Peptides against a protein of PDB entry 4ASU. Designs and how they scored, part 338

Target 1, 270 residues: chain A of PDB entry 4ASU
Amino acid sequence: ATLKDITRRLKSIKNIQKITKSMKMVAAAKYARAERELKPARVYGVGSLALYEKADIKTPEDKKKHLIIGVSSDRGLCGAIHSSVAKQMKSEAANLAAAGKEVKIIGVGDKIRSILHRTHSDQFLVTFKEVGRRPPTFGDASVIALELLNSGYEFDEGSIIFNRFRSVISYKTEEKPIFSLDTISSAESMSIYDDIDADVLRNYQEYSLANIIYYSLKESTTSEQSARMTAMDNASKNASEMIDKLTLTFNRTRQAVITKELIEIISGAA
Target 2, 83 residues: chain B of PDB entry 4ASU
Amino acid sequence: FTFASPTQVFFNSANVRQVDVPTQTGAFGILAAHVPTLQVLRPGLVVVHAEDGTTSKYFVSSGSVTVNADSSVQLLAEEAVTL

## One batch from the design tools (peptide; made by RFdiffusion4, then SolubleMPNN)

Design b2_p30_5_s4 (from b2_p30_5, 13 letters changed)
Fold by OpenDDE base, seed 5:
Structure b2_p30_5_s4 (fold): chain B 270 residues (1-270), chain C 83 residues (1-83), chain A 30 residues (1-30)
Amino acid sequence: as target 1 above (270 residues)
Amino acid sequence: as target 2 above (83 residues)
Amino acid sequence: AAAEAAEAARLAAVLEMLKEAAKDATITVV
């Protein structure tokens, strides 16, 4: 490589390092906010899931329609955040198909669609975009819930797949159940709730859906910002190491050029 | 007893004597060993009666309340404010 | 009829609440 080539590469990597450092700081600020906002959101969301855990709602085996909601975002540069969700969605879809179930998919965030479109395009009902620019709100969750309810897709059982936040260095892709109104209403374990008005149960389920979606968005966002912060830190470190290596190469190459020129002058071969 | 909004937690697995909730079908008091039920909240007053006899008042916009067979309660409001 | 009307009104109220919440949404359907 010429001195000019090395210099050009150094300039490029230094610019990348500046960008990655800036992105790290932005991700860190967003992470700190997301983690604070996740605390109440987790209590709220786990509270909504408590019924399903306690009631042990079972879907009859003869029911074949399954919904998968994959929760992610539109934004890259966050390590395995999107691929982890997509991998679990693929695994779940394959398992359900092998069991003779019909699978439909909702993608929250453009990255889910981007990963799965080639292999699962016919299974997508809807995709949501503009995810991850701002912290998710209950309004965002309500839009997703409303769109699902208005889709006319009569699923028997569903799953919501998202990254649960564990720590600044750890997340886990998890699945939580989503039950249709019919599945809840027909569940034997719900007999202790038989005095519930059908409309009350419907309305309850609509809130529960929005609540679970909201929770999943908050977990996903916190996981994503943390992963992005880590990814940008790693990119900045890798850029630093490459700058150091290229700087050494530049210095050695420069010395070799000077030595060659001096030898040519001294030898009269110039 | 758990009482939360998306943005704030008021009670998290707390023991309380009674919770009065505004539901679409009417307001009712949740006591110990209340029968399992699911209800939807209407805008109104939530009153939490602590075991020590203190009471706390909240306004809620909408949401749900779950009374489980194990006597655990989840009160989940879209919006809630302390009064 | 009155029960059905009350049911319809309850459902409508929940849908309206979700719609009101959705006004602050930043996400878009594709």
Scores: peptide ipSAE 0.064, ipTM 0.825, DockQ to the pose 0.647
Fold by OpenDDE base, seed 2:
Structure b2_p30_5_s4 (fold): chain B 270 residues (1-270), chain C 83 residues (1-83), chain A 30 residues (1-30)
Amino acid sequence: as target 1 above (270 residues)
Amino acid sequence: as target 2 above (83 residues)
Amino acid sequence: AAAEAAEAARLAAVLEMLKEAAKDATITVV
């Protein structure tokens, strides 16, 4: 490579490093906010799941309609955040299909659709876009819940798949159950809850769905921003190493050019 | 007893004496060993009676309350403010 | 040289993806 080529590459990589550093800082700021907002959201969401854990709600095996909600975002450059959710969705869909169940999919975030559209296009009910620009609100979760409820898809059981935040360097893809009103109403374990009005139970379940979606969005957002921060840090380090290597190559090449010019001057060949 | 909104936690697995909740079917007090129930919140006043005899008042907009067989309670409001 | 070019192309693609990801969008149902 000529000195000019090396210089051009150095300039390009330095510019990339500047961008990745800037993105790291943006991700860090969003992560710090997301982590703060996740604390109450986790209590709230785990509280909503408590019924399902305590009542041990089971879906009868003869029930065949299953919904999968995959939660991620529209934004790339966050490592395996989207692919981990999509992988779990594919695994779950395959297991359910092997069990003779019908599977429908909701994608929260354009990346889920982008990954799964080729293989699962016929299973998609709806996709939500413009996820991850702003912190998710309970209103956003409510819109998703309402769209599901209004979809006319009468699922028996569902699962919501999202990345649970563990630490700045760790997330885990998890699955939480979603039960239909009919499944809850027919569950033997619900018999201990006396005199539940059907309208009350419906409204309760609508809140529960919105709550779980909201929780999943908050976990996903925190995981994503953390993973993006890490990815941008790694990209910045890799760029730094490449700059160092190219700088050494530049210096060696420059010395060789100077040496050649000196030899040409001394030899009178120039 | 857990009481939270999406943005704020008021109680997290706390022991309380009584919680008065505004439900669509009416206001009722949740005591120790209350029968399991599911209710939907109406806009109104929540009163938490702590074991130390202190009372805290909250206004809630909407949400749900769950009383489980293990006497655990989850009060989940869409919006809640301390009064 | 080919490996370095592939890495540079990968980085350029990442940068373009970054620029696209920075465009303002509001959640829409599709």
Scores: peptide ipSAE 0.056, ipTM 0.786, DockQ to the pose 0.099; fails the geometry check
Fold by OpenDDE base, seed 1:
Structure b2_p30_5_s4 (fold): chain B 270 residues (1-270), chain C 83 residues (1-83), chain A 30 residues (1-30)
Amino acid sequence: as target 1 above (270 residues)
Amino acid sequence: as target 2 above (83 residues)
Amino acid sequence: AAAEAAEAARLAAVLEMLKEAAKDATITVV
């Protein structure tokens, strides 16, 4: 490579490094907010799931319709955040299909659609976009819940798949159950609950759905921002190492050129 | 007893004497060892009676309340404010 | 009939609440 080529490459990588550093700072600010907002959301979401854990609700084997909600965002540059959710969705869909279940998918965020559209397009009920530009709200969860309820898809059991936040350096893709009203109302373990009006149970289940979706969005967002911060840090470090290597190459190449010119002068060939 | 909104936690696995909740079927008090039940909240007043005799009041918009067989209670409001 | 009407009204109230919450949503259906 000529000195000119090396210089051009150095300039390009230095610009990339500046961009990745800036993106890291933006991700860090969003992460700090997301983590703060996740604290109450986790208590709220775990509280919403408490019934299902305690009642040990099971779907009868003869029931065939299963819903998968995958939760991510529209935004890239966050490592394996989207691919982890999509991988688990694929695994779950394959397992359910092998068990003779009908599988339908809801994608929260454009990245889920982008990954799964070719292989699972026929299984999608609905997808949501404009996810991850702003912090998720309970309104966002309500939109998703309403769309599911209005879809008319009579699922028996479902799952919501999302990245649970562990720490700034760790997330885990997890699954939580979603049950239909019919599945809950018919569950033997629900018999211990006092004379529950069918409408009360329906309304309760609608809230539960929105609550669980909201929780998943908050976990997903926090995980995503932390992963993006890490990804941008790694990119900045990689750029730094490449700059150092190219700088050494530049210096060596420059010395070689000078030496050649000196030899030409001394030899009288110039 | 857990009482939370999406944005705020008021009680997290706390022990309380009684919780008065506004439900769609009417307001009722959740006492210790209350029978398991599910209810939907209507807009109204939540009153939490602590074991020490203190009383806290909250306004809630809507939500759910769950009383489980293990005597755990989850009060989950869409919106809640301290009064 | 009155019980059914009350029940329908309750469901309607929950749906309206979810609709109202949805007004503050930033996500869009595709």
Scores: peptide ipSAE 0.100, ipTM 0.858, DockQ to the pose 0.673; fails the geometry check
Fold by OpenDDE base, seed 4:
Structure b2_p30_5_s4 (fold): chain B 270 residues (1-270), chain C 83 residues (1-83), chain A 30 residues (1-30)
Amino acid sequence: as target 1 above (270 residues)
Amino acid sequence: as target 2 above (83 residues)
Amino acid sequence: AAAEAAEAARLAAVLEMLKEAAKDATITVV
């Protein structure tokens, strides 16, 4: 490589390093906010899931319609965040199909659609975009819930798949159940609850749906920002190492050029 | 007893004597060993009676309340404010 | 600032609605 080529590469990588460092800082700020906002959201979301865990709601085997909600975002550069969700969605869809279930998919974030569009396009009901620019709100969750309810797809059971935040260095892709009103109403384990008005139960389920979606969005966002922060840190380090290597190459090449020039001068080939 | 909004936690797995909640069917008091039930909140007053005799009041919007067989209670309001 | 003011106004309105709703609250002990 010429000195000019090396210099151009050095400049390019230095610019990349600046960008990745900046992105790291932005991700760090977003992570810190997301983690703070996740604390109450987790209590709220786990509280909403408590019924399903305690009642051990089972979907009858004869019920065939299953919904998969994959939760991620539109934004890349966050390691395996999207691929982990998509992998679990694929696995779940395959397992359900093997069990003779009909599977429909909702993608929260364009990355889910981007990964699954070729293999699962016919299973998608809707994809939500513009995810990840701002922190998710309960309003965002309500929009998703409303769209699901208005989709006309009468699922029996669903799976919401998202990355649960563990720590700044760890997330886990998890699945939580979503049940239809009919499934809840018909569940034997619900018999311990007093006679609940059908309208009350419907409204309750609508809140539960919004609640779990909100929870999943908060977990996903926190996981994503943390993963992005780590990814950008790693990219910045890799860029640094590449800069060092190229700098050494530059210096060696420059020395070789100088030596050649000196030899040419000394030999009178000037 | 857990009482939270999406953005704030008021109680997290706390022991309380009684919780008064406004529901669409009417306001009711949840005591220890209350029968399992599901209700939806109407806008109104929540009153939490702690074991120490302290009483806390909250205004809540829509939401849900769950009383489970294990006596756990989840009060989940969309909006809640301390009085 | 305008967004914050709008949100503050929304919250104030919600609080007033909640206060109004609370006036007629009757507690039943089950």
Scores: peptide ipSAE 0.024, ipTM 0.812, DockQ to the pose 0.025

Design b2_p30_6_s1 (from b2_p30_6, 18 letters changed)
Fold by OpenDDE base, seed 2:
Structure b2_p30_6_s1 (fold): chain B 270 residues (1-270), chain C 83 residues (1-83), chain A 30 residues (1-30)
Amino acid sequence: as target 1 above (270 residues)
Amino acid sequence: as target 2 above (83 residues)
Amino acid sequence: AAAAAREAAIRAQLEATAAKYDARVVLAKE
């Protein structure tokens, strides 16, 4: 490689490193906020799931309609965040199909669609875009819940798949159940909640859906920002190592060129 | 007893004597060993009676309340403020 | 005298060449 080529490459990598460092700082700030906001959101979301865990709601085997909601974002450069969710969605969809169930998919965030659209296009109901630019709000979750409920797709049960935050360096892709109003109302384990007004139960389920979506968004956001911070840190380190290697190569090449030119001057061959 | 909004936790698995909640079907008091029920909140006052006799008041918007067979209670409000 | 002048000219060219490439290194480190 010529000195010019090495210099150009050095400049390019240095610029990339500046970008990755900046992105790391932005991700760190967003992570810090997301982690603070996740604390109450987790209590809230886990509280909403408590009924389903305690009631041990079972969907009858004859019910065939299953909804999968994948939660991620529109933004890349966050390691395996999107691919982990998509992988779990694919696995779940395949298992359900093998069991003779009808599967429909909702993507929260454009990245889910970008990964799954070619292979699962016929199963997609809707994709929500513009996810991940701002912190998710309960209002955002409510809009998603409302759109789902108004979609006209009558599912029996569902799964929401998202990345649960563990630590700044760890997340886990998890699944939580979603139940239709009919499934809950017909569940034998719900008999202890007898005399509940049907309208009350409907409204309750609307909140429950919004609550779990909100929870999943908060977990996903925190996981994503932490993963992005790590990814950008790794990219910055890799760039640094490459800069060091290229700098050594540059110095060696420079010395060789200087030596050659000196020999040409001394020999009069120039 | 758990009482939270999306943005704030007021009680997390706490033991309380009584919780008064405003529901769409009417206000009711949740006591120890209350029968399992599901209710939807209406805008109004939540009153938490602690075991030590202290009383805390909250204004809530919409949301849900769940009383489970194990006497666990989840009060989940979309918005809630301390009074 | 002619040999000394030739040596001085060669040294000056060497210094100019060295300076040219040193300047490029500084630009690469920024």
Scores: peptide ipSAE 0.013, ipTM 0.783, DockQ to the pose 0.005; fails the geometry check
Fold by OpenDDE base, seed 4:
Structure b2_p30_6_s1 (fold): chain B 270 residues (1-270), chain C 83 residues (1-83), chain A 30 residues (1-30)
Amino acid sequence: as target 1 above (270 residues)
Amino acid sequence: as target 2 above (83 residues)
Amino acid sequence: AAAAAREAAIRAQLEATAAKYDARVVLAKE
């Protein structure tokens, strides 16, 4: 490689490093916000899931329609955030198929579709795009919930798969159940909830779905921003190491050029 | 008793004496050991009576309330403000 | 050449991602 080539590469990597450092800072700021906003969202979301945990809702075996909602975003450069969700979605879909269930998929964020399109394209109902640029709102969750309910797919039960935030250095891909109105209304364990109007229960389930989606989005966002921050830090470090290596190469090459030039001068062979 | 909106927590696993909630079917008071029920909130006033005798008032827009068999209560409002 | 192409691709991806950070989320159905 010529000195010019090395210099060009150095400049390129230095610019990449600047970008990754900047992205790290942006991710850090977004993470800090997401973590703050996750606190109430978690209480809210866990509160919404409390019924399902306490009632131990069981879906009858004759009910075959299962919905998988994968929650991530449109944006890359966040480590294994998307692949972890997609992996669990694949596993769940395979398990459900093996159990004789029909599986449909909703992707929240374009990355889910991008990863699963080749293998699961026929199972996708809808993909929500433009996810992740700004923190998700309850309005966003409501839109997703509404679209799901209006999709015409009458699922019996479902799974929402998302990355739960554990710490700045850790997330865990988890699954939470979603149930159809019919499944909830027919569950034996729900018999203790007497005198529930059908319209009330419907509305309740609509809120529940929106609540769970909102919760999952908040968990996912926090996990993603943290992972991106880490990924950008690692990228910045890797760029630094490459800069150091190229700098050494540059210096060696420059020395060789100088030596050659000196020899030519001294020998008169210039 | 848990009372939260998507953005704010008012009570988290707290012990309260009574919670008055506005529902589509009417306002009712949730006491200790209330029968399990699911309700949808109507815009209105939530009144929380704490064990210490304090009373807090909130305006809620919409949402849900769950009373479980274990006497746990989840009041989840889309929007809620302290009065 | 392959390394340079990879670097250029990474740069382009990074730049594109960075440009999107401040964009408002608008959920769109596929």
Scores: peptide ipSAE 0.008, ipTM 0.800, DockQ to the pose 0.084
Fold by OpenDDE base, seed 5:
Structure b2_p30_6_s1 (fold): chain B 270 residues (1-270), chain C 83 residues (1-83), chain A 30 residues (1-30)
Amino acid sequence: as target 1 above (270 residues)
Amino acid sequence: as target 2 above (83 residues)
Amino acid sequence: AAAAAREAAIRAQLEATAAKYDARVVLAKE
């Protein structure tokens, strides 16, 4: 490799390193906020799921319509965040199809669509874009919930798939159930709640859906920012190592050129 | 008893004597071993009566309240503020 | 124990990075 080639590569890698370092810092700031906002969101979301966990709602086998909501974002460079969700969505969709269920998919974040569009395009109901630029709000979750409820797809049961935050170095792709109003209303285990007004139950379910979506968005965001920090840190380190290697190569090559020139001068003077 | 908004936790699995909630069907007090119910919140006052006799007041917007068979309660407000 | 220590070290480094970023944003507004 010529000195010129090495210099060009060095410049390129240094530029990449600057970008990755900057992205690491941005991700770190977003992570710190996301982690703080996740604490109450988790209590809120887990509280909303408590009914479903305790009621052990079972969907009758004759009910065949299943909804999968995959939660991620529009932004890349965050390791396996999107692929993990997509992998679980694929697995769940395949299992449900094998069980004779009809499966429809909602993607929260454009990356889900990008991964699954080729293989699952016919199953997509809607994809929500512009996810991940700003921290998700309860308003955002409410919009998603409303759009789902207004989609005209009368699912019986659903699954929301998202990355649950464990720590700065760990997340786990999780699945939580979503039930339709009809499924909840008809569940035998809900009999202890039977004196509930239908309008109350409808409104309750709308809040529950928004709550679960909000929770999933907060978990996903925190996981994503953490993963992005790690990915950008790794990229920055790899770039640094490459810069060091290329710098050594540059120095060695430069010395070889100088030595050659000196020999030519000495030999030409003889 | 759990009482939270999307942005703030007021109570997390706490033991309380009574919680007064404003619901669309009317305000009611949740006591120990209250019958299981689901309710939707209307804007109004939540009053939490602690076991030690202290009373805390909150204003809530919309949301839900769940009373389970195991006496666990989840009060989930879209917005809530301490008074 | 080693995993926990590693996590703590990574977290501390990331927090320090976040702090630096926040400081820069404040300085740019001034």
Scores: peptide ipSAE 0.010, ipTM 0.805, DockQ to the pose 0.016
Fold by OpenDDE base, seed 1:
Formats: C-alpha cells, sequence, structure tokens
Structure b2_p30_6_s1 (fold): chain B 270 residues (1-270), chain C 83 residues (1-83), chain A 30 residues (1-30)
C-alpha cells in the first residue's frame, strides 16, 4: 500500500471512531433515562402478571391458536438485541408448530420483521414501526394492545418475548404469557373469581395486555440502550487498535521509501 | 399491597389495613382476607389505611385492582396522583 | 478493495444511525 492509501484509511477509521464515540454518549444518556423509568414500570408490569402467575392459567390442549409478540425496535448497532429476540421467537414458533399449534406473529419494531421476513412472513399479522426514537409511553402500549385485540385473530394464548434488563452489561431474553379472555374465563383456577361480571373481566384483560406490553417495551428499551453503549464502546476500541496498526505500517512504509530514495541518490540513479 | 402507575410506585409489597377503591360497580373497601376479586377502576379517590392508623389519599384515573387468594393486592392505575 | 468497501458501508450505517439519535459528530476533513 502507498503512503497515500494508508493515510486515507487512517482518516476513514478516525472518522468512524468519532461517530462511535458520539453514539456511545447518546446511548449512555438514553440508557440513564430508560433505567430510571424502568423502575416503576417493572413494579407495574410485574404487578399485572401476578394474577397469571398465581392462577396458573393453562390452555386446553385442543386449543391451537397461539400468538407470539416479539418486542425490539427499529434501530441497529446494539449488539445481539434484535437477534436474541428473533432467535427466541423462532424457537418458540418451532416448538408450537411441533405441538400442532397455529402460530401468528406480531413484531414490535421493524427489526423483527427484517430478520424474520424470509422465513416467517406468512405468520406475521402486523409489524409496528417507528419504535425506539422516543421512550415508549403507556399510550403507545395501549395502541398496540388495541390493535392486537382488534386484529380479528382470535388467539387462545400467546407469548410476549423481550429483552429483560439485568445490568449495564447484561440482558436476558424472556417470555411472558398472554391469555385470551376466553382462556382466562374458562380456567379452573379462576373459579374463585367466578362472580366477576363479563364486562369487568373484558376491561380488566384489556388493561392487563396493555400493562404487559408497556412493561416489555420499557425492559427492551433499557436493554437496547445499554447494549448500544457497549457496542459503540467496543467499536471505538477496535477502531483505536486499527489506527495504531496502520500508524505502524505507515511509519515502516515511510522509512522504506526514504531508504530507497537514499540508495538511489547514493547510486546516482536519481 | 402494591399500588403503582406506569410512571410511579406508591406502595410495593406493603402491609396495609384497608384500601378503599373506586370501581365501576361502586366504591368498596379491601380488608385483610378479602375474598378474591377482579375490578376495574373508575376515576376517583383511593384511600389507603396503614396499620398504624395513618391514611393517604390518591386520585386515580382508570385501571385495575386484583385481590388474590393469598391476600395479595395489586392496584394498577393508568394515572395516579397523591392528594 | 473489499476492506475499503466494508469500511465505507460501516461508516454509512453509523452515520445514518447517528442521525436518528441526533448524535453530534464532527468528521475530520477528508
Amino acid sequence: as target 1 above (270 residues)
Amino acid sequence: as target 2 above (83 residues)
Amino acid sequence: AAAAAREAAIRAQLEATAAKYDARVVLAKE
């Protein structure tokens, strides 16, 4: 490589490093906000799931319609955030299909669709886009819940798959159950709640769905920003190492050129 | 007893004497060992009676309340403010 | 050539993503 080529590459990598450093700072700021907002959201979301955990709701084997909701965002450069969710969705879909279930998929965030389009396009009901630019609100979750309930797909049970935040360096892809109104109403373990009006139960279920979606969005957002911060830090370090290597190459090449020129001068060939 | 909105936690696994909630079917008090029930909230006043006799008041919008067989209670309001 | 193309693609992706997040990036003069 010529000195000019090496210099061009050095400039390019230095610019990449500047971008990654800036993105790291932006991700750090968004992470800090997301983590603060996750604290109440987690209490709220876990509280909403308490009924289903305590009631141990089971879907009869003859019921075959299953819904998978994958939660991520539209934005890349966040490590394995999207691929982890997609991997879990694929695994769950395959397991359910092997059990003779009908599976439909909802994607929250365009990246889910991007990953699963080729292999699972026929199973998608809807994809929600424009996820990840702003922090998710309960209103956003309510819209998603409403759209799901009005989709015309009468599922029996479902799974919401998202990345749960653990720490600044760790997240875990998790699954939480969602149930249809009919499944809840028919569950034996719900018999202790039998005096509940059907309209009340319907409204309750709508809130429950919105609550769980909201919780999943907040966990996902926090995990994503943390992962992006880490990814950008790693990219910045990798760029630094490459700059160092190219700088050494530049220096060696420069010395070789100088040596050659000196030899030519001494030999009179110049 | 857990009482939260999406953005704020008021009580997290706390022990309380009584919680008065506004539901669509009417206001009722949740006491110790209350029968399991599911209700939806209407806009109104929530009153939490602590074991020490202190009371706190909140205004809530819509939401849900769950009383489980294990006496755990989840009050989840879409919006809530301290009064 | 392949390495240069890869670097250009990475740069373009980073710039596009940075724009979505309103990242403040000052590029060196080429």
Scores: peptide ipSAE 0.010, ipTM 0.783, DockQ to the pose 0.015

